# Designs tried in a protein design run: peptides against a protein of PDB entry 7Z53. Part 2

Target 1, 150 residues: chain A of PDB entry 7Z53
Amino acid sequence: PRIKNQADCIPFFRSCPACPGSNITIRNQINALTSFVDASMVYGSEEPLARNLRNMSNQLGLLAVNQRFQDNGRALLPFDNLHDDPCLLTNRSARIPCFLAGDTRSSEMPELTSMHTLLLREHNRLATELKSLNPRWDGERLYQEARKIV

## One batch from the design tools (peptide; made by RFdiffusion4, then SolubleMPNN)

Design b1_p8_2_s2 (from b1_p8_2, 5 letters changed)
Fold by OpenDDE base, seed 5:
Structure b1_p8_2_s2 (fold): chain B 150 residues (1-150), chain A 8 residues (1-8)
Amino acid sequence: as target 1 above (150 residues)
Amino acid sequence: SQSRQDPL
């Protein structure tokens, strides 16, 4: 941005313009927003939850993934560990717990489940790429940088 | 759509 000192600025965000050719009459938007998901809900708003959503078994900065199931090799949301898990009550024979996500509704709405799953995969993809580019970064750095990009 | 989430 042209204004570098933004410490005293009121943050006001505007869509990035697309200026095709020599059009001086209209201002296009780069992308049309058809849907929006706040990725902050993927990471959890509370620190204890945020930690539980991370894979803390290594220094790769990854989010935790399901340890029982995959979708054709792709990650699924990890299961929660709820007392009186309502998802288990829907079908006792299936024994599928509720998903653990930043939004507790992730197991209630398929759309939300899907978006959380996609963003989980994207985070882990980014963290993996960042590790490749920056092999000295620790798990915290990788996690935070990937989170910033998502 | 915001996928029935709270707005930021």
Scores: peptide ipSAE 0.017, ipTM 0.498, DockQ to the pose 0.038
Fold by OpenDDE base, seed 3:
Structure b1_p8_2_s2 (fold): chain B 150 residues (1-150), chain A 8 residues (1-8)
Amino acid sequence: as target 1 above (150 residues)
Amino acid sequence: SQSRQDPL
């Protein structure tokens, strides 16, 4: 193989191709995202991911937050639990895993991470305000109403 | 790179 040191290799999976016709000169990838503007980068485009991004331990309609770290009391994105986590492999001494968000690129660069963090905080702020205004709403109602506002 | 573009 061309790569001699495979101990430092990061697993990479090529996206699935879209093959609509006979012209195969250009390889196009399949779009797996929702087609309308729905803040899917925050909430996810698939139901299993969307559930994993929520705080299901209460009825406050909140998104899940980091359980290890905070920013001066403010929420950070939760960590993912990936097999062969590329964030852990990139810097073995730091021991910081990738973040979990609706967009898989949330850990790619600080600017994107910051935007995801901001939107996470905004959702939770909205859900908290909605709970204050509507104390009888359950977690599902709070989550959906906050999601509509974002 | 697409990974460096903000989805917003």
Scores: peptide ipSAE 0.031, ipTM 0.638, DockQ to the pose 0.027
Fold by OpenDDE base, seed 4:
Structure b1_p8_2_s2 (fold): chain B 150 residues (1-150), chain A 8 residues (1-8)
Amino acid sequence: as target 1 above (150 residues)
Amino acid sequence: SQSRQDPL
């Protein structure tokens, strides 16, 4: 039996196809992003969030890191500043807030947290190397170039 | 680099 009540259906729209060639038999959706991998989960999809994820105290193009904790000298994700922080309620004794990342799920799964952490470290590593190679680049240039590489 | 993310 088919579902006849259309009110119970969730509307889905098919993405526009990519037509790079005439001999393509497999339909692929068009990529509307500026990059194949935008890494928006790390950098944020919105400008206000993106700015909050950056270290704006210098011109090194770095992402913000945790100011309270490190992992054997390695950076951890910065804490968010949520009015109603669910992480604080999860373990009342620990008093550890949720992490801040481009993806709101950064504290939801350890695997995801780890990936965000690794990519944050990689960005900061890249920005540091780029600064060494290009001492005259400002923080914005360093940030954007590192973002492109990640 | 890439990680898990929601669809756009």
Scores: peptide ipSAE 0.020, ipTM 0.594, DockQ to the pose 0.043; fails the geometry check
Fold by OpenDDE base, seed 2:
Structure b1_p8_2_s2 (fold): chain B 150 residues (1-150), chain A 8 residues (1-8)
Amino acid sequence: as target 1 above (150 residues)
Amino acid sequence: SQSRQDPL
């Protein structure tokens, strides 16, 4: 169908294809992520994103949490700041922007959002416990040690 | 959708 109002379109961009071998009819995508073992879906694969995902207001080694909403006192993912936020277009009445996580798909479906939320909470729990056990550790040490455990 | 492929 012909789309008349392009301003309401969700701005998806198609990634470059990967060549799987002799079968050129199957289009795979290039994997630009770090190893799954490092939990890059939580922490990000690039340093600028990784810094944006951290709570830099203290030395507790925490990941950033939502500043507007909580789930009965429990943390939610922080919001991203996208120029063309597709999440705002899906439900205009809700006015909920996309979540910020290491995985750009964190707002695509509730199951993925839930997993990111749980891992966020787990990191912050671990960092908090590590701070209790090691009061002299700075935020970077706490963050890295918690990241290794996750 | 590619988003249905969970990294975990």
Scores: peptide ipSAE 0.028, ipTM 0.610, DockQ to the pose 0.028

Design b1_p8_2_s4 (from b1_p8_2, 4 letters changed)
Fold by OpenDDE base, seed 5:
Structure b1_p8_2_s4 (fold): chain B 150 residues (1-150), chain A 8 residues (1-8)
Amino acid sequence: as target 1 above (150 residues)
Amino acid sequence: MSSRQDPL
């Protein structure tokens, strides 16, 4: 069923239409996400999203973290900047946006949010350890190597 | 979470 009220929807697309061959009336689907297990739920499947998920203010290869809240000193997922943020509709007084992750469903339920948070923390832990082991590595290499491990 | 599909 198609939900007409898009304000209450999490925008998630996992496939794109494909009409191969000369018969354009046959619609198939291609995977709009990554084609292999690469932790795309953490890093995103598209380059613009991947960049937004990164802390680009330094050369530590870290993912972006929440700037408003922490969990006993531990990082939380950064907030998204959605035009129509469904999370803001749950409690208008709290004004808590949806979380930004590689998968837009990261705010769908607490269990999913927790998993994304743990994976973000693990990436940042790995990047930090890799920096300690390899002080000459730049932020891009640290990010990519941490991503490979996750 | 929805299952991933094979790329075409």
Scores: peptide ipSAE 0.009, ipTM 0.374, DockQ to the pose 0.023
Fold by OpenDDE base, seed 1:
Structure b1_p8_2_s4 (fold): chain B 150 residues (1-150), chain A 8 residues (1-8)
Amino acid sequence: as target 1 above (150 residues)
Amino acid sequence: MSSRQDPL
């Protein structure tokens, strides 16, 4: 069920059911992630999301980082741009949107957010080092090679 | 619409 009253309720929405056959007796959720060990929690499982997660303003192969906040000079996850942002709706005074990551659950709890943040930082570190070692590599190659390592 | 999921 969808909660319409957002005054005193958390906007938590149940995942869509998967109906792979005619004789389904147990409700399962749709898997929205890749089945590969590909760090899809960082890079996304779909191309449009993957592009949105990248810093496309240069040829450094970097992931996008937060433009409003840093952790003592260290990168944080970029904010998402959700129509009904559950983070904004839950704490209206803080005015902090949900984070954008490969996995949509990145803002569910601080521990998970931290892991996503660390992996983002690691990718950007790797891409930076790879650029230093290979100055002629373009942003796409840097991104892909860093992604392979993560 | 945005959805929230339990990561656990």
Scores: peptide ipSAE 0.031, ipTM 0.600, DockQ to the pose 0.037
Fold by OpenDDE base, seed 2:
Structure b1_p8_2_s4 (fold): chain B 150 residues (1-150), chain A 8 residues (1-8)
Amino acid sequence: as target 1 above (150 residues)
Amino acid sequence: MSSRQDPL
């Protein structure tokens, strides 16, 4: 085997197969993604995840941002807290965990990470501008209105 | 355990 130390393997699991009820022997996977265009890749599909993606320390309706790193003063995706974090296994010297986003694939490739980062920044920009225009709005309304625009 | 899938 190419990788001798199995402890250093990235723990990817194969998805469940779709059963079309035909004699086709080609294995196809089940689509587990939301069918609607609802920006669930940014906000999550379930309430607990959605809450974890938000900055709950204030009433600005912002998404959570990275607490360790910034890009020339610009926000980056927050880190996830995975028990078996595959990102820590790919580059042990960097010690960079996987990013937290609405879609668990946010750390799959740099281009995808960049898109999630862009949408994170856009949400926070919108929420900030909405707060400026509507100073009486609470954090929940700011978050929801920004989410509707995104 | 959540399944990790390719974005494409």
Scores: peptide ipSAE 0.023, ipTM 0.548, DockQ to the pose 0.037
Fold by OpenDDE base, seed 4:
Structure b1_p8_2_s4 (fold): chain B 150 residues (1-150), chain A 8 residues (1-8)
Amino acid sequence: as target 1 above (150 residues)
Amino acid sequence: MSSRQDPL
């Protein structure tokens, strides 16, 4: 039987279509964020967020890392600074904030957190290696070139 | 507040 009670339905709205080309027979949604291959989940889709994700204390082109915790010397995602942090409400005794990443869902599940952590580590590794290979590169260039590789 | 990002 069809669900008759509309209150039991979750509304889903279809995304706006991209402009159809002459040879496009398949409807695609418009991308209102960044390019489909730009690792925006790591770097963010907006400039203010992208800046917050970076370590701006030096010219090494690194992403920001957790200042309180490490995984056997390996970097973890930095904590976010949310006014109403849902992670702080989940476990009041632990007092652990949500992680900051390019994707706001980075703290939704451990597997997703792990992937963001991995890519953050990879960026920082790449930026470090690029600095070694190109000592004259500034932090912006190091960051952008590492970002292109990721 | 940035809206929840949709998956690409």
Scores: peptide ipSAE 0.017, ipTM 0.473, DockQ to the pose 0.047

Design b1_p8_3_s1 (from b1_p8_3, 5 letters changed)
Fold by OpenDDE base, seed 4:
Structure b1_p8_3_s1 (fold): chain B 150 residues (1-150), chain A 8 residues (1-8)
Amino acid sequence: as target 1 above (150 residues)
Amino acid sequence: MESRKDPP
């Protein structure tokens, strides 16, 4: 074998298989997150995270945005509040925390961050438009309907 | 959608 020292190995475990309902010969893993494509990378797959991603200061159904920085008036992802924030450790002089998104990897590379930012902006745009069309909708309905569209 | 580590 090419690897002689087991200490050089990273342990990986194979995901549990999904129940084969039909004559499918291809093994698929169980989806342990959400049951369908629902943009969980934006909204999270767990209720506590989902709540943290929302702007709960009003009834506009918006996602939370960065409170320190904007991109020429456009929203950026909010910062996370991690105890051991890896982003703060990588560049101590910059003092920029990791971004908070539905996917914890949102700060891994600029391209991914950009996609999360785009979808954040799109949700907030949709929620704003839905509010204008439906002034009587509360924040929860606005959030959920915007989420369904994204 | 995130990839989660399955329990061994």
Scores: peptide ipSAE 0.008, ipTM 0.409, DockQ to the pose 0.035
Fold by OpenDDE base, seed 1:
Structure b1_p8_3_s1 (fold): chain B 150 residues (1-150), chain A 8 residues (1-8)
Amino acid sequence: as target 1 above (150 residues)
Amino acid sequence: MESRKDPP
């Protein structure tokens, strides 16, 4: 089983229902994602999340990266700061929080985490190259232009 | 928390 320590309760919330105002009794969930092909899994579907995913300490237009770990010098997803973090609760000995990405499922399985990581790296690569080509661009423009390419 | 991603 994925969860080794079952003594701890992991908070699990049911998705909010869509209420179209009809007499349809079939429950559907609200779509919380953007309706665009905009790489929202990388950048988020909401502005507060999008800001949290960015490296705002400079004007390089980069996404935030993990501050504790690297993959042989390559960036990893930053950690989230969740109340009752399910990743921490899954294995208390590992003490590894869930990753922060545009999609909250980024830590669900390694394959998905890998894809998020690759896209993070690609954005930062693009932003870096764009900065090299356009030294006068500010961080916002670099971020947005890289985002358009991804 | 969202459900796990659907398999491809």
Scores: peptide ipSAE 0.030, ipTM 0.606, DockQ to the pose 0.029
Fold by OpenDDE base, seed 2:
Structure b1_p8_3_s1 (fold): chain B 150 residues (1-150), chain A 8 residues (1-8)
Amino acid sequence: as target 1 above (150 residues)
Amino acid sequence: MESRKDPP
């Protein structure tokens, strides 16, 4: 059935196709992520996103956390700032924007959200412990060393 | 926008 009310549609867009270089008609997606295991789902694959995911207000090497909500004092993922936020369209009463993570799919299902939240907490835990062990380390070093452990 | 998670 054709959805008549387009205003309530979730604005999912199809990714660009990869060029096959052959007569193969199978449509594959372009890989826009880093090709190695680097926890890019947490930290992003591009520098601008990576910076947006960090708490840059101090030199603690922390990732940014939600400024509106906590889980019994524990950090939650920060909200994204999307022009057309699909999460706001799914449940208008909840008024919960999509979460910001290295992977844009972090809000696709609760299980993904939970995993991203756990990894966020783990990074911040590691960075905090590393700061305790190495008080002279700056925020960049703390962030990078925590990232290497994750 | 990145594609949705693939179904298992």
Scores: peptide ipSAE 0.017, ipTM 0.468, DockQ to the pose 0.031
Fold by OpenDDE base, seed 5:
Structure b1_p8_3_s1 (fold): chain B 150 residues (1-150), chain A 8 residues (1-8)
Amino acid sequence: as target 1 above (150 residues)
Amino acid sequence: MESRKDPP
């Protein structure tokens, strides 16, 4: 192998192929996430992650926001709680964790972080407006209806 | 659109 010290290797597994029929010459992967445009980058594609992304301390249907920092009063993405957090390792003195979003790449570059932040803010804006329009809606309904709009 | 997968 080209890499002699395999201890320095990162293990990657090849995704399972999708074989819809005969004479398939192009290897496509099985879509193991979501089958439609549902803003899974914001809400996650799995229920446990989706729950972690929500503010469950009230019935406002909001996504969780950063508890340490704001952008001139505007919400930022919450921090993740990763084992061996690469953001913490990038600058050990800064002690700034990676962000938590539906897409694990939310902290890859500032442009992505900004887009995720924008969509989080939009969800919370929508949920807030929906609550104003529908005071009797509970947090679950507010969350789901805002999610449908996003 | 980039491909995405669940973390291991």
Scores: peptide ipSAE 0.016, ipTM 0.484, DockQ to the pose 0.038

Design b1_p8_3_s2 (from b1_p8_3, 4 letters changed)
Fold by OpenDDE base, seed 4:
Structure b1_p8_3_s2 (fold): chain B 150 residues (1-150), chain A 8 residues (1-8)
Amino acid sequence: as target 1 above (150 residues)
Amino acid sequence: SSSRQDPL
């Protein structure tokens, strides 16, 4: 091998294969997600973060939104509660903390911030619509179903 | 559903 130092190698592990069909010759990885699209950047990949991203004040299955600011009446990402908030250091006079999202990069790239914002709005729209269609669903059901659709 | 994802 050209690279002899194993310390220079990044270990990659092959995912488990999906069930092979009779006519499937190409190996596909198993999808462990309930949704086709991995929206973990919006919802968080860890349960504590996922819970912190939700609006737990009601049974509407909504994601938390910014409590201080709106964009022409539309929701913005909630602020994080970091002890050493790097966003507060960027402009000390503005006093605007970093956004809280499923991905820590949400405040680093304007494009990413925009996408997180749009998907948050879409989730809340879906959850609201699902509530109207299924009034007996609780907040957990609404949240999970909306998450699957996003 | 959305087909858009954040970049890695």
Scores: peptide ipSAE 0.024, ipTM 0.648, DockQ to the pose 0.039
Fold by OpenDDE base, seed 5:
Structure b1_p8_3_s2 (fold): chain B 150 residues (1-150), chain A 8 residues (1-8)
Amino acid sequence: as target 1 above (150 residues)
Amino acid sequence: SSSRQDPL
């Protein structure tokens, strides 16, 4: 390799070229990227929030789930504990607080709510499977490994 | 995961 010391290098890969038809003047690229999700907003970008999003009642590395409601046995996002909860104000009789998520918009946008919910479920699923495969892993290890996979 | 997300 031309560069021997790669410790300070940022790995960057160029996709394979794909030239459509006979047009040799335009270089396209084969999509080398799979679909991905930036789950940073699911886990929270700040440590205090990230901790609040976790289930700290055990060493299973799980994210916190709603304690009042489930979706046919499936987890829902936990509720936040806002002083002036705007979600409660939308319908005082419903008594449904805003969700606690890495993205505060999760209670405003159903798409975000759904996405966060799905990733919550996926994380907890992964953490559960990882626990079964690695019974000696503690909650932190399980959480981090599941987060990496998500 | 590969679910759709809003643009950052």
Scores: peptide ipSAE 0.025, ipTM 0.651, DockQ to the pose 0.042
Fold by OpenDDE base, seed 2:
Structure b1_p8_3_s2 (fold): chain B 150 residues (1-150), chain A 8 residues (1-8)
Amino acid sequence: as target 1 above (150 residues)
Amino acid sequence: SSSRQDPL
């Protein structure tokens, strides 16, 4: 049945279809993201986003971590800074903004959030280890090498 | 790369 009250509608936009081959029964999605191998879900697929995901306060090649919260001393994803933050509207009492990650869906499901968190921790672990092994490497080298290993 | 799955 058609919803007559449009005020109660949640707007969802369907992605453009991809039609590989002659199979018209299965609608595939066009994927505009970079390759899965480069872990763009963690690091971002665009340079401005990638820079925002990094800790630029030092030359350690680290990803940015949450500045307000930790999980028993372990890092959490940093918060985004959205003007109309949908996460703040989900639980108004919690006042927890959306997380910032390479994948914009990082706050939409706990499984994805957890995975991003783990990979962030792994990157920072690797970068720290690489710094110990290669003291002369700058932050860019550390970041890129850790990114390749993840 | 750490073990992960594609969320797509």
Scores: peptide ipSAE 0.025, ipTM 0.664, DockQ to the pose 0.035; fails the geometry check
Fold by OpenDDE base, seed 1:
Structure b1_p8_3_s2 (fold): chain B 150 residues (1-150), chain A 8 residues (1-8)
Amino acid sequence: as target 1 above (150 residues)
Amino acid sequence: SSSRQDPL
């Protein structure tokens, strides 16, 4: 039976199943991510997401950072803009949305959130250093070169 | 870096 009290429900979306065409009885999920080597968990695997993860307000090649909160001056992951944000719905009093990262699971595990945060900071650090070393590089070049190093 | 591992 369907749960009638939806006020206590949170939206948790299940991955789409993969149909390999074989008689495998185990349900496999489709993998929509690129390889781990390209740090797609930080930068995203698709261009629209990748653009949303970047700071497009300047030519510094930076990733976007949280505009509401900082950790003692250090950057935090930017918030996502989901209509049915599971983080907002899970704890209505906190009013903290889910983080936006290349990996959609960034807000599910504190360890993953921490790693994403560290890699965000590292990218921005690298981009800043690359800018100082190469003042003529534009934001795209800085972003790509920093991404290659991460 | 290829030396990193998936935190999951």
Scores: peptide ipSAE 0.026, ipTM 0.627, DockQ to the pose 0.030; fails the geometry check

Design b1_p8_3_s3 (from b1_p8_3, 3 letters changed)
Fold by OpenDDE base, seed 3:
Structure b1_p8_3_s3 (fold): chain B 150 residues (1-150), chain A 8 residues (1-8)
Amino acid sequence: as target 1 above (150 residues)
Amino acid sequence: SSSRLDPP
């Protein structure tokens, strides 16, 4: 092998490609999921936290989004409301509190922050589409169905 | 669907 220190390597397996056409400019992949994926890190594993992560201002089944900031019009994670917010203490001049997510580590690990943000956007996208397809569904139904798809 | 987000 090209890399000799095998003890420091983590095996990473790439999914098989799916080629829809002759113009292969973007690599797509086949879905190999065989069971429900646990997304408790996004939605919260405890009911009080799960409720706090939801947008309860309407019946659209959405997750709560940041009310102060957006990323080029796209949603960011909402802020938590911690008494002793460690994120505020890290950079006192920035005054950016910790994000609220299903995983308490979301603000400590940039990888988690990014992934939670993406999954937040995906959930809200799915919930919006489900509302369009099922106008009579209430917020709880939309939320649960979107959660199952994510 | 989502990915496993636990650190290695």
Scores: peptide ipSAE 0.029, ipTM 0.631, DockQ to the pose 0.052; fails the geometry check
Fold by OpenDDE base, seed 2:
Structure b1_p8_3_s3 (fold): chain B 150 residues (1-150), chain A 8 residues (1-8)
Amino acid sequence: as target 1 above (150 residues)
Amino acid sequence: SSSRLDPP
């Protein structure tokens, strides 16, 4: 069904689908790489933060993932290390710290948390694919190239 | 970039 009253709609434009011929169940999107898009909400706008958001244990160019929890095998945002963590005060029994992301709001709004999580997964997916395609690339190259694609 | 989030 189509919404007839377009005045009540906020226009969103989807990119063209890019589906592999063998799998029609996963609808990927093509990226428009005509210009750099700011993704500082994911990667951080400051160098110290950006480094803390990366997985520095290898040369795969990955973003850091949560070391305690996964979502059905999928990555979650890493936790921050705040001395006075406000997230721990929200639900005393849950004892879940705030997430670490490029945007400090990532733990304040579930929508942002979800988006950051998805973009984290996408980055790591891209970095993994780029590593497969370019085995000679080091972690910095993989990270930067994946960052540009996201 | 897959998405762009607005600043507060």
Scores: peptide ipSAE 0.035, ipTM 0.601, DockQ to the pose 0.055; fails the geometry check
Fold by OpenDDE base, seed 4:
Structure b1_p8_3_s3 (fold): chain B 150 residues (1-150), chain A 8 residues (1-8)
Amino acid sequence: as target 1 above (150 residues)
Amino acid sequence: SSSRLDPP
């Protein structure tokens, strides 16, 4: 049955097409993304979350990393601070809390966890490199510039 | 640039 009330619909907008000018063309969408990978889930879409994902203890523009564990010297996602941590309940013997990320699914899907971890490392790498190249930049500038590059 | 992380 057709939905009669448009208010019940979730609005979706189709991206604008790239018009090559030929009559026989498969519709190609305009890629408005500056990067192939959308890191919005890494940084968090909301300001409070975004702040919590940052390392605010210095002016290096870094994202927060796990303070308890590393992966062969490489950074892992920080743990969240949940009152009722569901991750602790899934495997009581492991005693590993949920990760804090821009995507709440980070602890639910290993694929997302991996991607978030990689992008975390990449951001921090970029921020570190940017700091060396631009020593006068403060943490906010470093964070924003690294975020733009990722 | 920002990257989109979606489930597989």
Scores: peptide ipSAE 0.036, ipTM 0.578, DockQ to the pose 0.047; fails the geometry check
Fold by OpenDDE base, seed 5:
Structure b1_p8_3_s3 (fold): chain B 150 residues (1-150), chain A 8 residues (1-8)
Amino acid sequence: as target 1 above (150 residues)
Amino acid sequence: SSSRLDPP
């Protein structure tokens, strides 16, 4: 029998097949999603971390950004405040601490760092736009709505 | 969210 309760199932779809030539045994797939980055990792799965990732200095619903560095005017991930920061220990002269992100591995994997950075920028962009569209929304509303869109 | 797609 087929599974009837689909509530606990995660939808997974296979892309459309493409069989080049006359050989029907060859099965390729049309351009499809190969991987997906869950934005929940950007926001943090635990409430204390999620709060630390937010900019609490205003009611704009923004994520915190790096206070020391920018990328040609664009935001970078904020630094963490670890007592025994492994990033600082890797190169004592550089004095670059680990990034604070939802995924603790963000500082270990450049691709994660980049993705978290991009999503940080996108969130803040969205929150800013939402504030413009909805001036009466508070920071919590802006944050949540932007998070849902990302 | 972000995703990776195969090249066209």
Scores: peptide ipSAE 0.029, ipTM 0.570, DockQ to the pose 0.026; fails the geometry check

